# Peptides against a protein of PDB entry 7Q4I, part 71

Target 1, 281 residues: chain A of PDB entry 7Q4I
Amino acid sequence: HENSTIAERLYSEVRVLCWIMTNPSNHQKKARHVKRTWGKRCNKLIFMSSAKDDELDAVALPVGEGRNNLWGKTKEAYKYIYEHHINDADWFLKADDDTYTIVENMRYMLYPYSPETPVYFGCKFKPYVKQGYMSGGAGYVLSREAVRRFVVEALPNPKLCKSDNSGAEDVEIGKCLQNVNVLAGDSRDSNGRGRFFPFVPEHHLIPSHTDKKFWYWQYIFYKTDEGLDCCSDNAISFHYVSPNQMYVLDYLIYHLRPYGIINTPDALPNKLAVGELMPEI

## One batch from the design tools (peptide; made by RFdiffusion4, then SolubleMPNN)

Design b2_p14_7_s2 (from b2_p14_7, 9 letters changed)
Fold by OpenDDE base, seed 1:
Structure b2_p14_7_s2 (fold): chain B 281 residues (1-281), chain A 14 residues (1-14)
Amino acid sequence: as target 1 above (281 residues)
Amino acid sequence: STLEEAEKLLEELE
């Protein structure tokens, strides 16, 4: 027995549409497991594919398959969302079919922000884009205004947004968003710990798991530590999560409890004005 | 993305 009153309030006040990047070969292998686990906690869940699947709620986008078409899929996905779903949510999350997301923690992070603020959040990387860009694998979330600016202002202008479907999708959307003054937000908690992660928990939690020469340490925008201090107690996402691991994480996070330990949530912060960001740490 | 491909390759090597 648990008290979910605050989580229920945030579900209503911080509405999240989750769209999942997938392909027809992964509908049964991966995407359905997202739907059966963390995806059920989104206010709206849509699978973006090249083929329609009514059982999965997959949309057939007018794009080809292959890794070289991910940018094309991202553009068409947000066009589809803007046309059909822009008023169905306040925030719009992109995730892969092997990303696991704790949606309640994302709502907590987003709560103070206005959806009319042009901002997006994720695991921020520093190369290629001056303000940084969000890692594609960790997932990233756009405000409603960010989606509007991306689709209406950026996409139609080849000078602001790449018209070709080639390139790294996370870098390309990062460039487009910067060009329309969508801010790359800071997703770290009040202790400076990250919330969006481009790898599985094990890779972040184990000290010296990766070589110091590993590219990740050069790409991260903010300094991060290894071990237990790597990750917020309110972490939002992990990448490269297998279908089986999604069910394990669902059990560990939502069902398994140490008897006699009661967690009291922190008070919600004050809401920010339109265009206002949380102070940097 | 090319970065994601590199990430996957590196994870497979670890």
Scores: peptide ipSAE 0.027, ipTM 0.681, DockQ to the pose 0.221
Fold by OpenDDE base, seed 4:
Structure b2_p14_7_s2 (fold): chain B 281 residues (1-281), chain A 14 residues (1-14)
Amino acid sequence: as target 1 above (281 residues)
Amino acid sequence: STLEEAEKLLEELE
């Protein structure tokens, strides 16, 4: 008794490849639960690891494990995507194995944009990169053109992109993307509310949950409020979501309904030209 | 890394 016509349309028109950052120790503990929940709503789902897992659809990248190798894994993941999957989708999402994503909301955000526009979206942070960079934990999504520029133009040039595998992966990719004129987009909704979140919903929704001196407030590119108004009704992602919480979120978002309340989706915006961004709020 | 710092802070908050 649900009408999913618009969601089905966007599934076909806004194709998303999701790649999940994981490791062999987390295949069963975390990654499997992504596959069983929100990951099934991606057009293509790939787990990027150091070991192959046919049940999970995990790829063994030629990288070591550990936090100090995340940048190396990110580079190899996008190289792999470019070589094997660049035409399988229009948009390419990086997420962690503890990130939860409402893919339909991401498609809604991405709908007006051309995949040939060099742009990427996520939770924008202001330090280190002039235009900002997207928080790794919240997940970030690159257009097809952004992936092309990253792999073909940035990665081969040590002046544009860090050649070693050290550093914060989200900062490093942000630097690389800026250097090839991939734009750091604004993922906020029309009300100025964020869509990508580097923490669990509880941390964002509860006022004064964090100290005012918490680093997040210094890092966030756009001003944001706490409480219910912190987050878009069309929020896209949350981070530090436990495997159990993924199933809870799946139930709450896709199954649990208050009887008698019907939400009408907003009209789709007009499509933008190649290279055009949504106007600033 | 910023992520590592974030994770440590979150662990302290939990």
Scores: peptide ipSAE 0.026, ipTM 0.682, DockQ to the pose 0.186
Fold by OpenDDE base, seed 5:
Structure b2_p14_7_s2 (fold): chain B 281 residues (1-281), chain A 14 residues (1-14)
Amino acid sequence: as target 1 above (281 residues)
Amino acid sequence: STLEEAEKLLEELE
């Protein structure tokens, strides 16, 4: 009895390719649960690994496994996407195999933007990169133009992108994207609430859950609060979500309903011109 | 890295 007309419209107009960072040991343990939950709502879903898995739709990238190779895997993943899938979507999401994403909320955020605008979104952190960079765990989404600039302009130039495979993956891609004038967008809603989160909902929703000395408060680019004001009603992602929690979230978000409460979506904003961003909050 | 720091904290909270 649901009316999904506007969600179906956005599915067609805001096409999202989701690539999932994984490894062979996690194909069955984690990645398959992404495929069975939120990943099915992407227009295209690809698992980036070091081994091929036809059942999972996993690609074997020419990289080694381990934490020291995450940057290498990210570079090869986007090269693969550019070569094979650049026209299959308008936006390209990186997520981990323990990230949960509400894809409809991401489409809503992205709707006004042109995919030809060099921009990317996520949970913005302030250190290391002047304009900021997006947290790897929360997931980040690049426009088609951002992917083009990353692969064609940044990766081939050692002065713009780190040539070896070591380093913090999210920081390194952030540096590369800045060097080719891809803008680090603001993913907050109209109330100034965040949409991409590097932790589970409980960590953000409970007031005083962490000490103020916690590194997160020093890294976050925009001022944020705890409690119910921490998170947008249209939140997009959470990290460190277990396989079991993914099924729970799917049930709570897409199935469980309080009887007699009907939500009416806000009107879609006007589309922006190429290169134009939403006004600062 | 940011990820390593986050993982360490989560382990401490468990």
Scores: peptide ipSAE 0.026, ipTM 0.676, DockQ to the pose 0.184
Fold by OpenDDE base, seed 2:
Structure b2_p14_7_s2 (fold): chain B 281 residues (1-281), chain A 14 residues (1-14)
Amino acid sequence: as target 1 above (281 residues)
Amino acid sequence: STLEEAEKLLEELE
């Protein structure tokens, strides 16, 4: 007995392809639980692996396994997407097999932007890349134009994009995207609260959970507060979410309701022109 | 990597 009319509209107008970073050992342990929870709300869901799995819809990329191959897997994943799926969606989300995503909130954030705008969003970090880069764990989303520029302009040029498969995946793609003038967008809501998070909700919501020396506070591009003001009411992603927690989050977000409370969504913003960004907060 | 550092820190906090 819910009204999902706006969500259904955004599902059609803001098409999202989600690709999940996984490996064969995690197909059953983690990836299948993504497919059974938040992944079903993507317009298209693909698992990028080193082995094919027809039950999971996993693609075998020509890469090795291990942390040192994550950058290689990301490059091959986007090559695969560009070749086979570039017109199947408007936006292309990378997530891990332990990332939870509220896809409706992502569509809301993306709605005003043209997919032909060279932009990408996520949890923006300030080190290593002048404009910043998006945290790999929190997940990041590229516009169709950003994918095109990454695959066609950046990847073939060793001066623009690292040819080796080693390195920090999120930093390396951030460098490549900057070099082809893909903008690192601001994913914060109108109140300046973040939407993409590299940790579980508990770690962001609980004050003093981490000390002031915690690396996250040095890496975050935008100043953020702890506690309830840390996170948007329309938060998009959390990382280090266990398979069991994914089902809990699905229940809490999509099923559990406080009786007598009606949430009225904000009006959709005006659409932006190609190349235009939302004003800085 | 940022991810590796995050994982290590989370393990310490749990």
Scores: peptide ipSAE 0.026, ipTM 0.687, DockQ to the pose 0.183

Design b2_p14_7_s3 (from b2_p14_7, 8 letters changed)
Fold by OpenDDE base, seed 2:
Structure b2_p14_7_s3 (fold): chain B 281 residues (1-281), chain A 14 residues (1-14)
Amino acid sequence: as target 1 above (281 residues)
Amino acid sequence: DILEKAEKLLKELT
């Protein structure tokens, strides 16, 4: 039997609502597999779609489908969350229906922060937004205060937030959040290793002769190393994970154990005051 | 592919 006492404590103290970006064509193909794997470890799981699905707990948002409507869907998703679920969680994760998330590792990262601190985390990119923005594919998590500021202060003001539904979803929310003084946090671990990844583990762990011209190296906000040092031992998310790979990851992370190896978790850090951030590494 | 290897291994174990 495994000892999950600390994970259970964090489940109660660091409540996470996960909303999944999906569409009706992916309800059965992708979204249901999120629900059957990592999504079950969220405190609340909601699928944001254009059609209702009672089996999936999918919400029909008043948006069209297609890549040009992703920003519109994100705005409506957070409006829906603010109206119905703002007190159901402390943190609000956006993920895609092909994102895999280790929710326990996310709770560990978030533990010291107050949900009343205007902050959000993810894979930080440097272009377009001065403080940076979080990659949409890697998933990003907003504090309760960040959601409040986004919905109440940013969205109603066309000068602060784009009113139309076009544009890169992750860039547009990043601009809006910056304009209402929501801080783009540092999600790296104490060793400076990333936790949110916009690709599958293989692409980050294996030093491919990555062409230095690969866009990712120009976009990443923090300097990262390739290979095993690329990724935190407490990594949070990966993108482009197929439905089959989600079940494999669930098995490898939560069931497969090397006999005779016992991992002792690090002590929890001290809690921060409202508005305080961890020192940048 | 590490994931493909893992999938193959799982298929062999089940």
Scores: peptide ipSAE 0.017, ipTM 0.516, DockQ to the pose 0.027
Fold by OpenDDE base, seed 4:
Structure b2_p14_7_s3 (fold): chain B 281 residues (1-281), chain A 14 residues (1-14)
Amino acid sequence: as target 1 above (281 residues)
Amino acid sequence: DILEKAEKLLKELT
């Protein structure tokens, strides 16, 4: 028998709207599988596309398709969220249609924070943005206040936020958010282990999987190790997860159990005041 | 491969 009492509490207290970056060609190939796996654990799930899909709950944003339009799509997605859904959640996750997210672990990380704190979390990268920015592929989550500042304060001002739709989506939103004093939070656990990952679990868990000259090691904001110590026991996301792997992960995380092993959750931390962050480790 | 094993198990359960 499984006890989900704490998870249910966090589901109600830490409301998450997940928006999925997708396109019409991926509605059936990828996005549908997000909806059938981890996306069902969001309080609200929206697929941001260029075409409407009532079965998927996809929104047609007024943007073109392609990698060169991802920044435009991100801006329009958050505008749409602000207009229609800003009060439907406390936190607003961007993920790709090949990102897998353990939403319960994200709620645990977010629990102490006020949604009125201008903060966002993800896999923090150090280049281009002084405070860092969050990797687009790993997914990133904005507080309600962060969304408000982004849409109301940053987007309308070309000096604060890039007006054209070109550029690296994650870098550009990172610049915009910094310019409106949205803080790039530390998503690491109490042991200093990461929670948001821009690659599949295999790439992080297997030592020496990547070359030491691999760009990732120059981009990570916080020092990280490979192997089992790479990743929090409460990891939140992985990227480049195939549709089939999503179902495998769902099975492994939520269904497969080693008989006789019972995990006890850590105690919830104290809630922080508005504007307060957890101490850096 | 743990994922490969998991996929096999999942197929057996479905």
Scores: peptide ipSAE 0.016, ipTM 0.532, DockQ to the pose 0.027
Fold by OpenDDE base, seed 5:
Structure b2_p14_7_s3 (fold): chain B 281 residues (1-281), chain A 14 residues (1-14)
Amino acid sequence: as target 1 above (281 residues)
Amino acid sequence: DILEKAEKLLKELT
């Protein structure tokens, strides 16, 4: 007997369209497992590919395959969303076919924000973009206004957005969004713990005494710790999650319960005005 | 590329 009343409320009030970046070779190997696990908790789920697949709900974008076309695929994906689906959701999540997302935790983070605020969230990195950019692998979520600005204002202007399809996808969208005054938000919880993660849980949760020269420590925008203090109790995403691990995570998060422990959710925060952000921590 | 760097790290951890 589970009480999901608050989760159901947030499902209706904080509508999320999830688009999954994939390719034809991964439709059966990876993408279908997203659809069978966390993707079913999105308000709308679309797979962005180079080939159509009606069973998967995959869209054939006019792009080639390969790492050099990831930026091209992202541009075409958001064009497709803007043309067909901009009013179907309030928030628009990009994820990979090996990203796992706890959508309820994302709705909780997004609840106070207006979808008309030009903002996006994810795992913020500091290089290349002055305000920072969101890691591609951890997934990132744009407000409806951010999508509008990206597609209508940034993409048509080669001075604001790279016209060719080459480059690091996450850096390039970060540059474009900054150029149209979309804010790189802070996704940390009230304790300063991260919610979007570019690696599997094991990498973040287990103190490995990693070399401080490791690129990740130089790239993170906000200071983060390892161990149990690495991650919010309301964490949103992890990357490099295998298909089998997605089913394990679904079981652990949504089915497995310690008998006699009842979790009562915190009260929802007050809603922010259009253009207003949460105070910096 | 951030993905290439991440993949290298994962290979080292596995």
Scores: peptide ipSAE 0.020, ipTM 0.656, DockQ to the pose 0.178
Fold by OpenDDE base, seed 3:
Order: C-alpha cells, then sequence, then structure tokens
Structure b2_p14_7_s3 (fold): chain B 281 residues (1-281), chain A 14 residues (1-14)
C-alpha cells in the first residue's frame, strides 16, 4: 500500500496546468503517450497544435507548422491559457511531446513560491539573455503572475517581445519575460543538483566523453557535475524521451519498488512571501 | 531495445 497523503496535498495546493507542444503528425505518434503517462498527473492537460483532436483534447492554434513557427505557437498557447485557463492553475508548464515530467517533484520545488511571484523555472541557459533563459526541450514552468505579465504586458509591445513568429522559442520567451521583470529562477536542489534536463537520463547520468566542446557545457547557466552527482534525487524532467521510454519511466518511477526500502519524504519548507526567492546556493 | 535501455538506466541509478 502506498501512502500518497503528501502528494495529494501538493496536488491540491500546487495546481499545475501542463500544455504540450505538438503537431498533427505527432498526435498519435507522441502526444497520446504523454496523455497516457505523466500528463495524467497534471491538474489540467492541454495539447497545443495546429489541428483539433477531440480524442487527444488538442487545441488548434492559428499558427503554421515547422521549427520557424514554434515561437508563434508558444505565444498563441499562452494567450489561449490566459483567456481560458488562468484561474484553473497556479503554475503553467510548457513541455514538448517528447518531454517526460515527474509532476510531484515539480510541485515539491514550487511549493514554497507564491504563484503571484513573477518567476519561472527550468533548465537555465546563459547565452542571449542577461538573466538567462530556460531550455525549451527540458520544459519550463511559469507562475500565474509570469503568464499574466507575458500575455498582458510583453506580447502587445513589440519593444518588449518579438512580434514575428521566427526565432528560437525558448530564447524569445526568455527575452520577453526578462523585459517584464519575470525572474529566471534557480531550479537546483539544496545540494546544487539540477532538476530539469534537456536530454534523456542516460545522457546526463553516464559520464560520456562529451567533447568539452559540446555546446551544452557552454550554455548551462550553473556548473553541474557529471555522472550520478549530476542530477537531483527529485529530478523533474527529461527531454528526447521516446513514447516507449515514457512507459518505461512510468513503470520505474511509480510501479517498480525495491522490497524493504521505504522512502521518507523531507519536510516541506516554509512558504515564501510574494516576490521572495530561495537563497542562491 | 527498451529493456536494454531500462537495464542500463537501472544500473546507473543503483
Amino acid sequence: as target 1 above (281 residues)
Amino acid sequence: DILEKAEKLLKELT
């Protein structure tokens, strides 16, 4: 028998709307597997596409398909969320249709923060944006206030937010959010280990002879160790997760148990005031 | 193979 009392409490107190970036060609191939695995643990799950799909609960946004339209899709997705769903959650996660998320670990990270604090979290990268920006592939989560500022203050102003639909989606939203004083938070745990990962677990956990020239090491905002010490015990997300790997991860995380090992959760931290962040490590 | 990948992941996590 599992004791889920704390997880149930966090489900009610830290409400998360997850929106999934997808396209019509991936509805059946990828997106449905998100819905059947980790997406069911969100308080609300919406698939953002260019075509409606009643089985998937996909929204047809007024955007084209292709990499050059991802920024346009992100803008329209958050406009849609603000118009229809801003009060349905406290936090708003963007993920790709090949991102896997442990939603309980995300709720644990977010618990001390006020949703009225203008903040967002993810895998922080250092280039292009002074405060950094969050990697699109690892997924990123905005507070309710961050969504409000993005949609109401940033998007209508071409000086604050790019009006065209071109550019790197994660960089462009990062610029817009910085321009409206939404803070790029630190998602690392108390040991300084990352929680959002732009690659599969294998690529982070196994010290690959990653060429020191690998772009990732130049992009990461915080220095991270390689190997087993790279990753928090409360990791939140991984990217480039195949549909089959999603079911494997679901089994390993939620079903497979080592007999005789009981996990005791840490105590919840104190809640922060509006505008307050956790101290930097 | 999914099983091989899962086994590899398990070995790295233990």
Scores: peptide ipSAE 0.010, ipTM 0.511, DockQ to the pose 0.035

Design b2_p14_7_s4 (from b2_p14_7, 8 letters changed)
Fold by OpenDDE base, seed 2:
Structure b2_p14_7_s4 (fold): chain B 281 residues (1-281), chain A 14 residues (1-14)
Amino acid sequence: as target 1 above (281 residues)
Amino acid sequence: SILEEAEKLLEELE
């Protein structure tokens, strides 16, 4: 009953490989539910773990488990992608096994950009990295060129990229990417509203949910408002989404319809040249 | 129900 012609076009023209950060203890508890919900809308879906799981399509990376090994896992994940899958997609999304992503909205954001442009997107934070870095929890997406530069130029050079596996994963990749001139893009919509979120929708939509001293307000790169104006109508991701909530979101976004309301999508923007970014808001 | 929870959230946001 629905018309998905534009979404189908973008599925073909804006190919996304999604890799999910997980571990063996979460294969059944969390990762499986990603595969059964939003992950099925990726062009390619890979679960990066420390143990192989053929049912899940999980890859065993040569890393240990625990929070102190997340940076190591990220490096190995992108090395694996570059070696086996660099031409299987145009864009490469990192997400956690409790991240929910509306992939169609991500394709819409990415459509004007060339995959050969060294750029990546996510929820931009301002500390530690001059151009900013993308929050790990919200998920972040690299262009094909960004992956190439990260793996080929940054990782082999200890002066450009941290060689050990310790540190904050999102900060460390942000430093590495900056050092090889991968641009931290602006993922906000034309109204200046964010698309990638490091928390559940409730935390962003409800005013006064957090106090003014909450770290998030000091970390966010772009000024944002609370309430309904916090989030784009074409929001891309939310974090700390439970397995049950993933199915709820799938139902609400893709199945539940208000009868008699027809949404007309905006026209696609013009494609940008290689190296060109959308104008800053 | 899922619908009831969604309605409640919408009411709180209005």
Scores: peptide ipSAE 0.012, ipTM 0.488, DockQ to the pose 0.030
Fold by OpenDDE base, seed 5:
Structure b2_p14_7_s4 (fold): chain B 281 residues (1-281), chain A 14 residues (1-14)
Amino acid sequence: as target 1 above (281 residues)
Amino acid sequence: SILEEAEKLLEELE
């Protein structure tokens, strides 16, 4: 007896293509569980692999497997999307086969932005790239214009984009996108809380007094807190989520309800003009 | 690498 009218509106107005980075050994172990949980809430779901799987809807990209080929797989994935699917969505999400995403919350964040604005969102890190780059594990989402610029302007130019397939995937795409003036957006909510997370919820929600020398604290672009203030009530993604945990999260987020508590969503913000970003917090 | 450091952290939390 829930009211999903606003969610249905955003599903039609903020179309999201999700591509999942996977490999043949993980088709059954991990990828199929994405398809059976949060992936079904994408407007289009594609699994990018080195082998075709019609049951999974996996595409065989012309790349090898291994950690040293992740950048190559990302380049070929976006080439494939641009060639076959650029008009099937407004926004294009990269996620891993162990990333969990609340797609409705992502649509809410993206709603005011034009897909013709060259922008992308995720968990922003500050090293290596001047404007920052988005963490690969947390997942990152490109506007349609960002995909166009990446594939058409950046990839063909070795001076703008690394030609070989080696390197950190998220850093390399971040460099390429910066070189074609795609903006690294701010995905935080109005309270300054993050929405994309490179770890499981437990790591972010539980104050652990982690060593301040831990790389994460040096890499984050925006200051973040631990505990309940770590994460937006409209959080979008978590990483290192096991297949079993995906089903648990689906139950907790979409089925389990505290009786007598009704949540009324905030009004949607005004839409931005092409090229316009939300004000900095 | 960032990935290796993240994996190490996860192992410590388990």
Scores: peptide ipSAE 0.015, ipTM 0.584, DockQ to the pose 0.175
Fold by OpenDDE base, seed 3:
Structure b2_p14_7_s4 (fold): chain B 281 residues (1-281), chain A 14 residues (1-14)
Amino acid sequence: as target 1 above (281 residues)
Amino acid sequence: SILEEAEKLLEELE
C-alpha cells in the first residue's frame, strides 16, 4: 500500500536515460543484476559494451576492452546516445555495472534544473580540472545540453577533448566538459550532505579509522563529515556494490518498511531558469 | 555485507 504519485510525476517530468559501462565478461556476472534491480527504474536503460547482447540490451561499441579503453568507450557511448537517444530523455546517467543508483532521489535533485542548462552532477573531485570533475565510479549525470556540447563541440576538437582513448575516463570527460563550459554542479543536499558516493555505504557511513592519508580526502571537492552525517537522506549512488548487494539494497530501500513510520516528502522546489544553478551552500 | 552495514547504521541511530 504505497502512494507513488509524486514519484510517478517525476518519472514523467524528469526523464533519465541510464547507460551502464560493462564488458562481455560481466554481462551475466554483473550487468544483468543492474537490469533486474535499480536499472528498471530508469526511463531508458542501455548497456554499453564491446559485444552485442540481445537479452541484456547491450550495444557493441567499436572499442577494445581494458582500463586503457574506458575513455574511448565513454566517448563512443555518448556519441551513440546523441545519435539515437538524445530526445528520449532529459538527463543522461553514466554508471558502472557495480554502481547502485536510487533513481527517484536523482530525479528529485534534478527537478529544478532545465535540461537545456549545460550542467552535470556526481561526486565532485578537485584535482586535474579547475572546476572539478565527477568521479566515474559514483556515476555522473549530464543534461541534454551537456551531452550535445560534449559530442558536437568538444569531441571533434582535439584542442578541447583528448583524441586518443587513453587516460582516466572521469578526468578526461571532466576536461572536455569544462572546455565547452559545461558546469560541474553541486549535488549536495540543503544540509551540505553528499548524494553520489564512490564507495559502498559501509565505507561512508561507518567512521573507519581511514588513514588521513587516504587519497579520497585529498580528492573530494567539498569537505564532508564522516559517519551518519556524511550522507544525504536522499542519497543517489554507491559504488563497488556486488550483484548480491544490489538485491539487498533493492529490498531495504523499496520493500522493507518500519511499521508505523510514514515518510512525508518535502515540497518540490521552484524550477530554475535556463543556465541558473542552485545557490552554493 | 549490506545487512551488517544496515544493522550498524540502525545501532548508530539509536
Scores: peptide ipSAE 0.016, ipTM 0.503, DockQ to the pose 0.031
Fold by OpenDDE base, seed 1:
Structure b2_p14_7_s4 (fold): chain B 281 residues (1-281), chain A 14 residues (1-14)
Amino acid sequence: as target 1 above (281 residues)
Amino acid sequence: SILEEAEKLLEELE
């Protein structure tokens, strides 16, 4: 059997609430497969929808469905979390019902940071927001303090946060968070490799898979390479993962082992003080 | 790597 002592320690010390953006039509088709795979490794898992589902543990938010309501759903989701669950976790992950997340790798990244530091992490994009914003598809994680500032300081002020429900969800939350001095963190590992990815592994790992004119290359905040050097050995998320692919990834990451190869984890870094970030690479 | 192996399997499923 494997030694999971460090993972168990991080599970207790770096508590993560995962909320999944979904809709009633996807409860059975997509969301339940998140619950049966990577979602079970969150400290708390909540599905944010427009209809209640007790079997899934889905919450009915007071919003309509459709792409034009994603920003509205995000605002209501974090309001709900702040009201009911702000002390249930230290970090709060938004993911889609087709996002796959390696939660242990996220805990490793977050370990040195205080949850009282106003910071959030994800795949950072450079347009529209000066400090950057995190791609919605790759998923993004807010500290407890970031959630507090978003809900208490930003949302009630139309000058700081868009009051209507239209617009790109990830851009709008990025604007709001910047306006309340929540920092857009650097999620890259010590080798400068990314951890949050807005596409499936294939799109990142295969050299020249995408044209250099593809919008993604104009949006990424940090320089990135294609091929095996694209991605951290401790990658956190991928997007556009089908339900079947989630089970495959679960098997490959957590069950399939090459006999005779033992991985020794790196030592944990020192914890940072409140307000401190890791040095830039 | 795990990602490399995952990619191979995902391609076969599509």
Scores: peptide ipSAE 0.009, ipTM 0.528, DockQ to the pose 0.041

